# Designs tried in a protein design run: peptides against a protein of PDB entry 6FBK. Part 1

Every score and structure here is a prediction.

Target 1, 90 residues: chain A of PDB entry 6FBK
Amino acid sequence: EDTGVRVELAEEDHGRKSTIALRLWVEDPKKLKGKPKDNGAIEFTFDLEKETPDEVAQEMIESGFFHESDVKIVAKSIRDRVALIQWRRE
Positions, changes and structure headers below are counted from each chain's first letter, unless a header gives other numbers.
Peptide ipSAE is a variant of ipSAE made for these designs: the mean of its two directions, with the distance scale d0 fixed at 1.0 Angstrom where the peptide's residues are scored. Compare it only between designs on the same protein; published cut-offs may not carry over.
The geometry check fails a fold that doesn't show the stated peptide or that is severely misdrawn somewhere.

## One batch from the design tools (peptide; made by RFdiffusion4, then SolubleMPNN)

Design b1_p8_1_s1 (from b1_p8_1, 4 letters changed)
Fold by OpenDDE base, seed 2:
Structure b1_p8_1_s1 (fold): chain B 90 residues (1-90), chain A 8 residues (1-8)
Amino acid sequence: as target 1 above (90 residues)
Amino acid sequence: MRKFIVTK
């Protein structure tokens, strides 16, 4: 499913550490219910062992990047990328 | 508080 939100590695993943650097940005704002205030990329660290996409998405909402109604779509975009990264680490 | 770095 195309969430309209893209998430990519902000660094090369060697599969050695539990934390990864991610970059997230909106490719298709029409997919979101709210209207993001920024159209730039958001970089952040994600701990594969301790953090969840949903909680990180919530933190993005609280930081004002997205509307609360879009928390699930943002979380999904993070989850999907994280899953791919973890699968590739196998 | 999570650190988010925004780049335009």
Scores: peptide ipSAE 0.722, ipTM 0.936, DockQ to the pose 0.908
Fold by OpenDDE base, seed 4:
Structure b1_p8_1_s1 (fold): chain B 90 residues (1-90), chain A 8 residues (1-8)
Amino acid sequence: as target 1 above (90 residues)
Amino acid sequence: MRKFIVTK
């Protein structure tokens, strides 16, 4: 299902390290229950071995980027992209 | 604390 939130690699992935740079932004705000404070892209690193999409999504909520009611949709967006990256590495 | 870089 389309979450309305896009997540892409912010750098080329050579599959050498467990950390990757990601960029996340809202493509369709109508998919969200709340209104994000910013329309820009959020860039961050993600450790494929140690971190989880749910934890990162919670940190985004705490930072005020999204409403708490949208934590699961944000987490799903990150999870889906991370899964694709991991599958491509194998 | 996680670092988030916002690009507009």
Scores: peptide ipSAE 0.721, ipTM 0.936, DockQ to the pose 0.891
Fold by OpenDDE base, seed 5:
Structure b1_p8_1_s1 (fold): chain B 90 residues (1-90), chain A 8 residues (1-8)
Amino acid sequence: as target 1 above (90 residues)
Amino acid sequence: MRKFIVTK
C-alpha cells in the first residue's frame, strides 16, 4: 500500500553492516492526517538488529517531524523499506 | 536522542 511516505537508502548497501543509512520524506501529504512541520528529507541510521520501525517513528514524532496520529503510517513506511533491504541481503 | 539530519 502506498503510504505517501518514501523511504530509501541514503547509502549503497553492501550487506556488511548491521546499520544502514535511510532517507525519509513525504511524497503525498494527503495520505497523512496531520501536516508535517517540514518538507525536507530526514536522514537517519537504522540498526537492523536492535531497532524497530515503530520506535524510530515514535522518535520522529517526539522530534516534531510528524503528528502523533501519523506514527503508524510512518512506521509502516520504514518497515516496508527495511523488509525489502533485508530480503535483498538474503 | 536519535540524530535526524534534515536535507532540502
Scores: peptide ipSAE 0.722, ipTM 0.937, DockQ to the pose 0.875
Fold by OpenDDE base, seed 1:
Structure b1_p8_1_s1 (fold): chain B 90 residues (1-90), chain A 8 residues (1-8)
Amino acid sequence: as target 1 above (90 residues)
Amino acid sequence: MRKFIVTK
């Protein structure tokens, strides 16, 4: 499923740290139910051992970046990228 | 609060 939200590494991943830097932005706003507050990239850190995509997505909603109805689609976009990163670390 | 850095 294409969420219309892109998530990429904001740094080179050497597989040494549990914390990674990510960059998230809207590529296809039609996939979202609400309208995002801004049209830029959001950079943040993510702890692969302690944090979950759902919790981070909720924090983005609370910060006003996305409409509450889009929390699941945002979480999925983060989850998919995190899974890919973890698979590459195997 | 989580730190979010926005770049345009």
Scores: peptide ipSAE 0.720, ipTM 0.936, DockQ to the pose 0.889

Design b1_p8_1_s2 (from b1_p8_1, 5 letters changed)
Fold by OpenDDE base, seed 1:
Structure b1_p8_1_s2 (fold): chain B 90 residues (1-90), chain A 8 residues (1-8)
Amino acid sequence: as target 1 above (90 residues)
Amino acid sequence: MRVFRVTK
């Protein structure tokens, strides 16, 4: 399922650190239930060992980037990218 | 509080 939210590495991943830098932005706003606060890329670090997509998505909601009804779609976008990164590290 | 940096 295309979430309409893109998540990419903000740095080259050499597979050496447990933390990675990510960049997230809305590509297709009509797939979201709410209206995002701003249009732009959100950059943040993600700890592959300690953090979960759902928790990070919730923090984005609390920070006002997305509507609460879109927490799951945002979490999915992060999860899908993290999975790809972890698969490539295998 | 998580740090989020916004770039446009």
Scores: peptide ipSAE 0.732, ipTM 0.937, DockQ to the pose 0.909
Fold by OpenDDE base, seed 5:
Structure b1_p8_1_s2 (fold): chain B 90 residues (1-90), chain A 8 residues (1-8)
Amino acid sequence: as target 1 above (90 residues)
Amino acid sequence: MRVFRVTK
């Protein structure tokens, strides 16, 4: 399902490290309940072995990027991209 | 504390 939030690799993934660089931004703000504080792309690292999409999304809310009511949609966007990356690593 | 970098 289209969350309106896009997440892509911010760097080439060679499949060697457990940490990846991601870039997240709002493509369709109508999908969100709250109004994003900024319209820029958010770059961050994600540890495939230690971190979870829900925890990272919560940290984004705490940092003021999104309204707390949108934590699940943000987490889903991260989860979906992470899953695709892991599947590509086979 | 997680580091977030915003780019436009």
Scores: peptide ipSAE 0.731, ipTM 0.936, DockQ to the pose 0.874
Fold by OpenDDE base, seed 2:
Structure b1_p8_1_s2 (fold): chain B 90 residues (1-90), chain A 8 residues (1-8)
Amino acid sequence: as target 1 above (90 residues)
Amino acid sequence: MRVFRVTK
């Protein structure tokens, strides 16, 4: 499913540490119910062992990046990328 | 509090 939100590695992943750097931005704002205040890229670290996409998405909303109604779509975008990264680490 | 860095 195309969430309209893109998430990519902000660094080269060597598969050695549990923490990765990610970059997230909106490619298609029409996919979101709310209107993001910024259209820039959001960079952040994500701990593959301790954190969850849903919790991080919630933190983004609490920080004012997205509307609460878009928590699931944002979480999905993070989840999909994280899963892909983990699969490639096998 | 999570740190988010916004870029353009």
Scores: peptide ipSAE 0.730, ipTM 0.936, DockQ to the pose 0.875
Fold by OpenDDE base, seed 4:
Parts: C-alpha cells; structure tokens; sequence
Structure b1_p8_1_s2 (fold): chain B 90 residues (1-90), chain A 8 residues (1-8)
C-alpha cells in the first residue's frame, strides 16, 4: 500500500552497522488526515536492533511533525523501508 | 530525546 510518505536511506548502507541514516518526507499529502508541519525532509538515525518504527513515529508526532491520527501511516512507511533494508542485507 | 533534522 502506498502511504504517501517516502522513506529513503540518507547514506549508503554497507550492512556493517546496526544504525542507519534515514530521510522521510510527504509525497502525497492527500493520504494523510492531518496537515504536516513542514514540507521538507526529516533526517534521523534508526537502530535496526533496538528501535521500532512505531516508537519513532510516535516521537515524530510528539515533535509536532504530524497529527496524532497519522501515526500508523508514518510508522508503516518507516517499517516498510526498514524491512527492505534488512531483506537486502540478508 | 531523538534528534530530527529538517531539510528543504
């Protein structure tokens, strides 16, 4: 499913570290219930072994980037990208 | 607290 939220690697992944750099931005705002705070890209690190997409999405909500009603769609976008990265490392 | 950097 297309969440309307894009998540990409902010740096090349060589599969050596458990931490990766990600960049997230809204590509289709119509898929969101609320209006995003910004129209730019949000960069952050993600620990593949210790963190979860849902927890990171919640932190984005708390930081004011997205409306609380969109936490699950944001989490899904992160989860889907993280899964792809992990599958490619396998 | 998580660090988020916004770029445009």
Amino acid sequence: as target 1 above (90 residues)
Amino acid sequence: MRVFRVTK
Scores: peptide ipSAE 0.730, ipTM 0.936, DockQ to the pose 0.884

Design b1_p8_1_s3 (from b1_p8_1, 5 letters changed)
Fold by OpenDDE base, seed 1:
Structure b1_p8_1_s3 (fold): chain B 90 residues (1-90), chain A 8 residues (1-8)
Amino acid sequence: as target 1 above (90 residues)
Amino acid sequence: MREFRVTK
C-alpha cells in the first residue's frame, strides 16, 4: 500500500553498521488523516537490531511532526523501507 | 529524546 510517506537512506548503506541514516517526508498529504506541521524532510538514525518502526513513529508524533491518528501509517512507511534494506543486506 | 533533523 502506498502510504504517501516516503522513506529513503540518507547515506549509502555498506551493510557494516547496525545503525542506518534515514530520511522521511510526505509525498501525498491526502493519504494522512491529520495535517503535518511542516513539509520538510526528517532525518534520523535507526538501529536495525534494537529499534522498531512503531516506536520511532510514536516518537515522531511526540515531537509534533504528525497527528496521533497517523502513527500506524508512518510506522508502516518506515517498516517497509527497513525491510527492503534488510533484504538487500541478505 | 530522539534527535530529528529537519531539512527543506
Scores: peptide ipSAE 0.745, ipTM 0.939, DockQ to the pose 0.872
Fold by OpenDDE base, seed 2:
Structure b1_p8_1_s3 (fold): chain B 90 residues (1-90), chain A 8 residues (1-8)
Amino acid sequence: as target 1 above (90 residues)
Amino acid sequence: MREFRVTK
């Protein structure tokens, strides 16, 4: 499902570290219930072993990037990319 | 607190 939120690796992944750099941005704002405060790309690190997409999405909301009603869609976008990265590491 | 860098 297209969440309207895009997440990509901000760096080349060599599969050696549990921490990866990600870049997230809104590609289709109509998919979100609320209006994001910024239309730029958000860069952040994600620990594949310690963190969860849901917690990171929650932190983004707490930081004011997205409306609380969009936590699930934001989390899904992160989860889908993370899963893809992990699958490719196999 | 998580660090987020915004770029445009």
Scores: peptide ipSAE 0.745, ipTM 0.939, DockQ to the pose 0.870
Fold by OpenDDE base, seed 5:
Structure b1_p8_1_s3 (fold): chain B 90 residues (1-90), chain A 8 residues (1-8)
Amino acid sequence: as target 1 above (90 residues)
Amino acid sequence: MREFRVTK
């Protein structure tokens, strides 16, 4: 399902490192319950072996990027992209 | 504390 939040690779993935660089931004704010605090793209690293989409989403909430009511939709957006990246690595 | 970089 379309979450209204897009997540893409911020760098070319050669499939060699456990860490990847991601870029996340709101494409359709109507899908969110709260109003995002920033309109830019958020760049961050994600460790495929140690981290989870839900924990990263929680950290984004704590940093003030999204309302707490939108943690699940943000986490899903990250999870869906990470899954695609992992499938392409296989 | 996670580092986030915002790019507009």
Scores: peptide ipSAE 0.744, ipTM 0.939, DockQ to the pose 0.873
Fold by OpenDDE base, seed 3:
Structure b1_p8_1_s3 (fold): chain B 90 residues (1-90), chain A 8 residues (1-8)
Amino acid sequence: as target 1 above (90 residues)
Amino acid sequence: MREFRVTK
């Protein structure tokens, strides 16, 4: 499922550490209920062992990046990318 | 609070 939210590695992953650098941005705003205030990219680190996509998405909502009704779509986009990264490490 | 860096 295309969430309309894109998540990519912000740096090359050599599979050596549990933390990764990610970049997230809206590619198709029509798939979100809230209206994006800008078209910038959000960069952040994610700990593969300690953090969850849902909690990170919630923190983005609290920071004002997305509407609360879009928390699930944002979390899914992060989860899907993280899963791909973990599968490649395997 | 988590650190988020916004880029253009």
Scores: peptide ipSAE 0.745, ipTM 0.940, DockQ to the pose 0.853

Design b1_p8_1_s4 (from b1_p8_1, 5 letters changed)
Fold by OpenDDE base, seed 1:
Structure b1_p8_1_s4 (fold): chain B 90 residues (1-90), chain A 8 residues (1-8)
Amino acid sequence: as target 1 above (90 residues)
Amino acid sequence: MKKFIVTK
């Protein structure tokens, strides 16, 4: 499904590190239940071995970027992009 | 907490 949240690589992935740099932003705010804190893009690293989309999404909520009711949609957005990146590494 | 950087 289209989450309305876009997640892309913030830097080129050479497939050599266990961490990747991601950029996340809201493309369609109507898909979210709450109103995002800001309309900018959020850049962060993601450790493919230690972190999970759900945990990172929860940290974003705690940081105030998204409403608590949108944790799952944010997590799904991260998960889908991470999976795609990992598939391309294989 | 995890570091998040906002870019506009």
Scores: peptide ipSAE 0.719, ipTM 0.937, DockQ to the pose 0.858
Fold by OpenDDE base, seed 3:
Structure b1_p8_1_s4 (fold): chain B 90 residues (1-90), chain A 8 residues (1-8)
Amino acid sequence: as target 1 above (90 residues)
Amino acid sequence: MKKFIVTK
């Protein structure tokens, strides 16, 4: 499903580290209930062993990037990309 | 707190 939120690798993944660099941005704001104040991309690391998409999405909301009503759609976007990356590593 | 870097 198209969440309207894009998540991509911010650097090449050689499949050797448990941490990856990601870039997240809003591609279609109509899919979100809230209105993002910034149209820029958010770069961050994601620890495949220690972090979860839901908790990272919650931290983004606490940081003011998204409205609380959009936590699930943001989390899904991260989850889907992370899963894809992990599948490619196998 | 997790660090998030905004890029334009």
Scores: peptide ipSAE 0.720, ipTM 0.937, DockQ to the pose 0.863
Fold by OpenDDE base, seed 5:
Structure b1_p8_1_s4 (fold): chain B 90 residues (1-90), chain A 8 residues (1-8)
Amino acid sequence: as target 1 above (90 residues)
Amino acid sequence: MKKFIVTK
């Protein structure tokens, strides 16, 4: 499913660190129910061992980047990218 | 709190 939210690596992944740098932005705002806070990309680190996409998405909501009604779509976007990264590391 | 950086 195309969430309209894009997530990419913000730095090259050499596959040896538990923490990765990600960049997330809205590519198609029509896919979201609420209005995003900003039009820019959000950069953040993601700990592959300690954090979950849902937790990070919730933190983004609390920070005001997205409406609470879009937490699941944001979480899915992060989850899908993280899964791809982890699968490539194997 | 987790740090988020907005980049344009």
Scores: peptide ipSAE 0.721, ipTM 0.937, DockQ to the pose 0.880
Fold by OpenDDE base, seed 4:
Structure b1_p8_1_s4 (fold): chain B 90 residues (1-90), chain A 8 residues (1-8)
Amino acid sequence: as target 1 above (90 residues)
Amino acid sequence: MKKFIVTK
């Protein structure tokens, strides 16, 4: 399901590190309940071994990037991309 | 604090 939030690799993934570089941005703002702080892309590192999409999404909320009501949709976006990346690594 | 870099 389209969350309206897009997440992509910010760097090529060679499957060698437990961390990946991601870029996240709002592609369809009407899918969100709140209004995003900025319309730019957010780049961040995601540790496949230590971090979870939900926790990272929560941190984004705390940083003011998204409204608290959208934490789950943001988390889902990250989760879906991470799952896809892990699938391709195997 | 996780680092987030905003671009564009």
Scores: peptide ipSAE 0.719, ipTM 0.937, DockQ to the pose 0.891

Design b1_p8_3_s1 (from b1_p8_3, 5 letters changed)
Fold by OpenDDE base, seed 2:
Parts: structure tokens; C-alpha cells; sequence
Structure b1_p8_3_s1 (fold): chain B 90 residues (1-90), chain A 8 residues (1-8)
């Protein structure tokens, strides 16, 4: 499912460390219920072993980047990319 | 607190 939110690696992944750098931005704002705070790309690190997409999405909302009602869609976008990265590491 | 860097 197209969440309208795109997440990509902000660095090359050599599969050596649990921490990865990600970049997230809104590609289709119509897919979101609320209006995003910014139209820029959000860069952040994500620990594949310690963190969860839901927690990170919640932190983004708490930081004001997205509306509370969009936590699930934001989390999904992160989850899908993280899963893809992990699958490629196998 | 998580660090988020916004770029344009």
C-alpha cells in the first residue's frame, strides 16, 4: 500500500551495524489525514535492534511533524522500509 | 529526545 510517505536510506548499508540512517518525506500529502508541519526531508538514525517504527513515528508526532491521526501511516512507511532493508541483509 | 534533522 502506498502510504504517501517515502523512506529511504540516507547512507549505504553494508549490513555491519544495527544503526542505520534514514530519510523520510511526504510524497503525497493527500494520503495523510492531517497536514504535515514541513515539506522537507527528515533525517534520523534508527536502531534495528532496539527501536520500533511505531515508537519513532510517535516521536515524530510529538515533535510536531505529523498529526496524531497519522501515526499508523507514518509507522507503516518506516516499517516497510526497515523490513526491506532487513530482508536485503539476509 | 530523538534528533531529527530537516533538510530542504
Amino acid sequence: as target 1 above (90 residues)
Amino acid sequence: MRVFRVTR
Scores: peptide ipSAE 0.745, ipTM 0.940, DockQ to the pose 0.900
Fold by OpenDDE base, seed 4:
Structure b1_p8_3_s1 (fold): chain B 90 residues (1-90), chain A 8 residues (1-8)
Amino acid sequence: as target 1 above (90 residues)
Amino acid sequence: MRVFRVTR
């Protein structure tokens, strides 16, 4: 399902490191329950072995980027991209 | 604390 949130690699993935750089932004704000405070792209690193999409989404909410009611939709957006990256590495 | 960089 389209979450209205886009997540892309912020760097080329050579499949050598467990950490990747990601960029996340809201493409369709109507799909979110809350109103994001920022309209820019959020860049961050993600450890494929140690971190989870849900934990990162929670940290984004704690930082004030999204409303708590949107944690699951944000987490799903990250999860879908991470899964795709991992599948490409196989 | 996670580092988030915002780019416009």
Scores: peptide ipSAE 0.744, ipTM 0.939, DockQ to the pose 0.909
Fold by OpenDDE base, seed 5:
Structure b1_p8_3_s1 (fold): chain B 90 residues (1-90), chain A 8 residues (1-8)
Amino acid sequence: as target 1 above (90 residues)
Amino acid sequence: MRVFRVTR
């Protein structure tokens, strides 16, 4: 399903490191319950072995990027992209 | 504390 939130690699993935660089931004704000606090793209690292999409999404809420009501849609966006990256590594 | 970088 289209969450209205896009997540892409911010670097070329050579499949060697457990950490990847991601970029996340809102493509369709109508899909969100709250109003995003920023209109830019958020760049961050993600450890494929240690971190979870839900906890990273929670940290984005705590940092003020999204309303707490949108934590699940943000987490899903990250999860879906991470899954694709992991499948391509296999 | 996680580092988030905003780019436009």
Scores: peptide ipSAE 0.745, ipTM 0.939, DockQ to the pose 0.899
Fold by OpenDDE base, seed 1:
Structure b1_p8_3_s1 (fold): chain B 90 residues (1-90), chain A 8 residues (1-8)
Amino acid sequence: as target 1 above (90 residues)
Amino acid sequence: MRVFRVTR
């Protein structure tokens, strides 16, 4: 499913570290229930071994980037990209 | 607190 939220690597992944740098932004705001305050790209690190998409998405909500009703769609966006990165590392 | 950097 197209969440309208895009997540990409903010750095080249050589598969050496458990932490990766990600960049997340809204491509289609109509897919979200709430209205994000800013439309910039959010950059952050993600620990492939210790963190979960749901927890990171919740932290984005708490930081005010997205409405609470969009936590699952944001989490899915992160999850899908993380899964792809992990598959490529295999 | 997680660090988030916003770029436009």
Scores: peptide ipSAE 0.745, ipTM 0.940, DockQ to the pose 0.905

Design b1_p8_3_s2 (from b1_p8_3, 3 letters changed)
Fold by OpenDDE base, seed 1:
Structure b1_p8_3_s2 (fold): chain B 90 residues (1-90), chain A 8 residues (1-8)
Amino acid sequence: as target 1 above (90 residues)
Amino acid sequence: MREFKVTY
């Protein structure tokens, strides 16, 4: 499913660290239920061993980037990219 | 609180 939210590596991944730098932005706002407050790209670190997409998505909501009704779609976007990164590391 | 950096 196309979430309308893009997530990509903000740095090259050499598979050496458990933490990765990600960049997330809205590509198609029509896919979201709420209206994002900003249209910039959000950069953040993600610990592949300790953190979950749902928790990070919730933190984005708390920070005011997205409406609470979109937490699951944001989490899915992060999850899909993280899974891809992990698959490429193996 | 998680650090988020916004870029344009």
Scores: peptide ipSAE 0.780, ipTM 0.950, DockQ to the pose 0.858
Fold by OpenDDE base, seed 5:
Structure b1_p8_3_s2 (fold): chain B 90 residues (1-90), chain A 8 residues (1-8)
Amino acid sequence: as target 1 above (90 residues)
Amino acid sequence: MREFKVTY
């Protein structure tokens, strides 16, 4: 499924630390139910051992980046990228 | 509070 939201590594991952730097942006706004507040790329850290995509997505909503109706789409985008990163580490 | 940095 194409969520319309892109998530990529913001830095090279050496597979040593549990924390990674990610960059998230809207590629296709038509996939979202609400209108995103910002049109830039959002950079943030993600702890592979302590954090979940759903909680991070919720924090983005609370910060005003997305409408609450799009929390699941944002969370899925993060989850899918994190899974790929973890697969590369194995 | 999580820190988010926006770049363009």
Scores: peptide ipSAE 0.781, ipTM 0.950, DockQ to the pose 0.890
Fold by OpenDDE base, seed 2:
Structure b1_p8_3_s2 (fold): chain B 90 residues (1-90), chain A 8 residues (1-8)
Amino acid sequence: as target 1 above (90 residues)
Amino acid sequence: MREFKVTY
């Protein structure tokens, strides 16, 4: 399912660290219930062992990037990318 | 508080 939110690695992943750098941005705002506050790409670190997509998504909401009604969409976007990264590491 | 960097 296309969430309209894109998440990519902000740096090359060598599979050595539990922490990765990600970049997230909205490709299709129509997929969101609310309207994103910014059209830029959000860069952040994500600890594969300690953090969860839901928690990070919630922090983005609290920071004002997205409406609370879109927390699941944002979380899914992060989760899907993280899963791909972890699968590729195997 | 998590650090977020916005780029364009």
Scores: peptide ipSAE 0.780, ipTM 0.950, DockQ to the pose 0.886
Fold by OpenDDE base, seed 4:
Structure b1_p8_3_s2 (fold): chain B 90 residues (1-90), chain A 8 residues (1-8)
Amino acid sequence: as target 1 above (90 residues)
Amino acid sequence: MREFKVTY
């Protein structure tokens, strides 16, 4: 499923730390219910052992990047990328 | 509070 939100590694992952650096941006705004507040790429760290995509997505909404109605689509985009990263580490 | 950095 294409969420319209793209997430990629902001730094090369050597699989040694539980924390990874991610970059997230809107590729297709038509997929979102709300209108994004910013057109830039959001960079942040994500702890693979302690954090969840849903909670990080909620923090993005609270910071004003996305409308609350898009929390699940944002969380899914993060979850999908995190899953790929974890699979590559095994 | 989570820190987010926006780049263009």
Scores: peptide ipSAE 0.781, ipTM 0.950, DockQ to the pose 0.892

Design b1_p8_3_s3 (from b1_p8_3, 5 letters changed)
Fold by OpenDDE base, seed 1:
Structure b1_p8_3_s3 (fold): chain B 90 residues (1-90), chain A 8 residues (1-8)
Amino acid sequence: as target 1 above (90 residues)
Amino acid sequence: MRKFIVTK
């Protein structure tokens, strides 16, 4: 499923740290139910051992970046990228 | 609060 939200590494991943830097932005706003507050990239850190995509997505909603109805689609976009990163670390 | 850095 294409969420219309892109998530990429904001740094080179050497597989040494549990914390990674990510960059998230809207590529296809039609996939979202609400309208995002801004049209830029959001950079943040993510702890692969302690944090979950759902919790981070909720924090983005609370910060006003996305409409509450889009929390699941945002979480999925983060989850998919995190899974890919973890698979590459195997 | 989580730190979010926005770049345009």
Scores: peptide ipSAE 0.720, ipTM 0.936, DockQ to the pose 0.913
Fold by OpenDDE base, seed 4:
Structure b1_p8_3_s3 (fold): chain B 90 residues (1-90), chain A 8 residues (1-8)
Amino acid sequence: as target 1 above (90 residues)
Amino acid sequence: MRKFIVTK
């Protein structure tokens, strides 16, 4: 299902390290229950071995980027992209 | 604390 939130690699992935740079932004705000404070892209690193999409999504909520009611949709967006990256590495 | 870089 389309979450309305896009997540892409912010750098080329050579599959050498467990950390990757990601960029996340809202493509369709109508998919969200709340209104994000910013329309820009959020860039961050993600450790494929140690971190989880749910934890990162919670940190985004705490930072005020999204409403708490949208934590699961944000987490799903990150999870889906991370899964694709991991599958491509194998 | 996680670092988030916002690009507009």
Scores: peptide ipSAE 0.721, ipTM 0.936, DockQ to the pose 0.916
Fold by OpenDDE base, seed 5:
Structure b1_p8_3_s3 (fold): chain B 90 residues (1-90), chain A 8 residues (1-8)
Amino acid sequence: as target 1 above (90 residues)
Amino acid sequence: MRKFIVTK
C-alpha cells in the first residue's frame, strides 16, 4: 500500500553492516492526517538488529517531524523499506 | 536522542 511516505537508502548497501543509512520524506501529504512541520528529507541510521520501525517513528514524532496520529503510517513506511533491504541481503 | 539530519 502506498503510504505517501518514501523511504530509501541514503547509502549503497553492501550487506556488511548491521546499520544502514535511510532517507525519509513525504511524497503525498494527503495520505497523512496531520501536516508535517517540514518538507525536507530526514536522514537517519537504522540498526537492523536492535531497532524497530515503530520506535524510530515514535522518535520522529517526539522530534516534531510528524503528528502523533501519523506514527503508524510512518512506521509502516520504514518497515516496508527495511523488509525489502533485508530480503535483498538474503 | 536519535540524530535526524534534515536535507532540502
Scores: peptide ipSAE 0.722, ipTM 0.937, DockQ to the pose 0.901
Fold by OpenDDE base, seed 2:
Structure b1_p8_3_s3 (fold): chain B 90 residues (1-90), chain A 8 residues (1-8)
Amino acid sequence: as target 1 above (90 residues)
Amino acid sequence: MRKFIVTK
């Protein structure tokens, strides 16, 4: 499913550490219910062992990047990328 | 508080 939100590695993943650097940005704002205030990329660290996409998405909402109604779509975009990264680490 | 770095 195309969430309209893209998430990519902000660094090369060697599969050695539990934390990864991610970059997230909106490719298709029409997919979101709210209207993001920024159209730039958001970089952040994600701990594969301790953090969840949903909680990180919530933190993005609280930081004002997205509307609360879009928390699930943002979380999904993070989850999907994280899953791919973890699968590739196998 | 999570650190988010925004780049335009």
Scores: peptide ipSAE 0.722, ipTM 0.936, DockQ to the pose 0.909

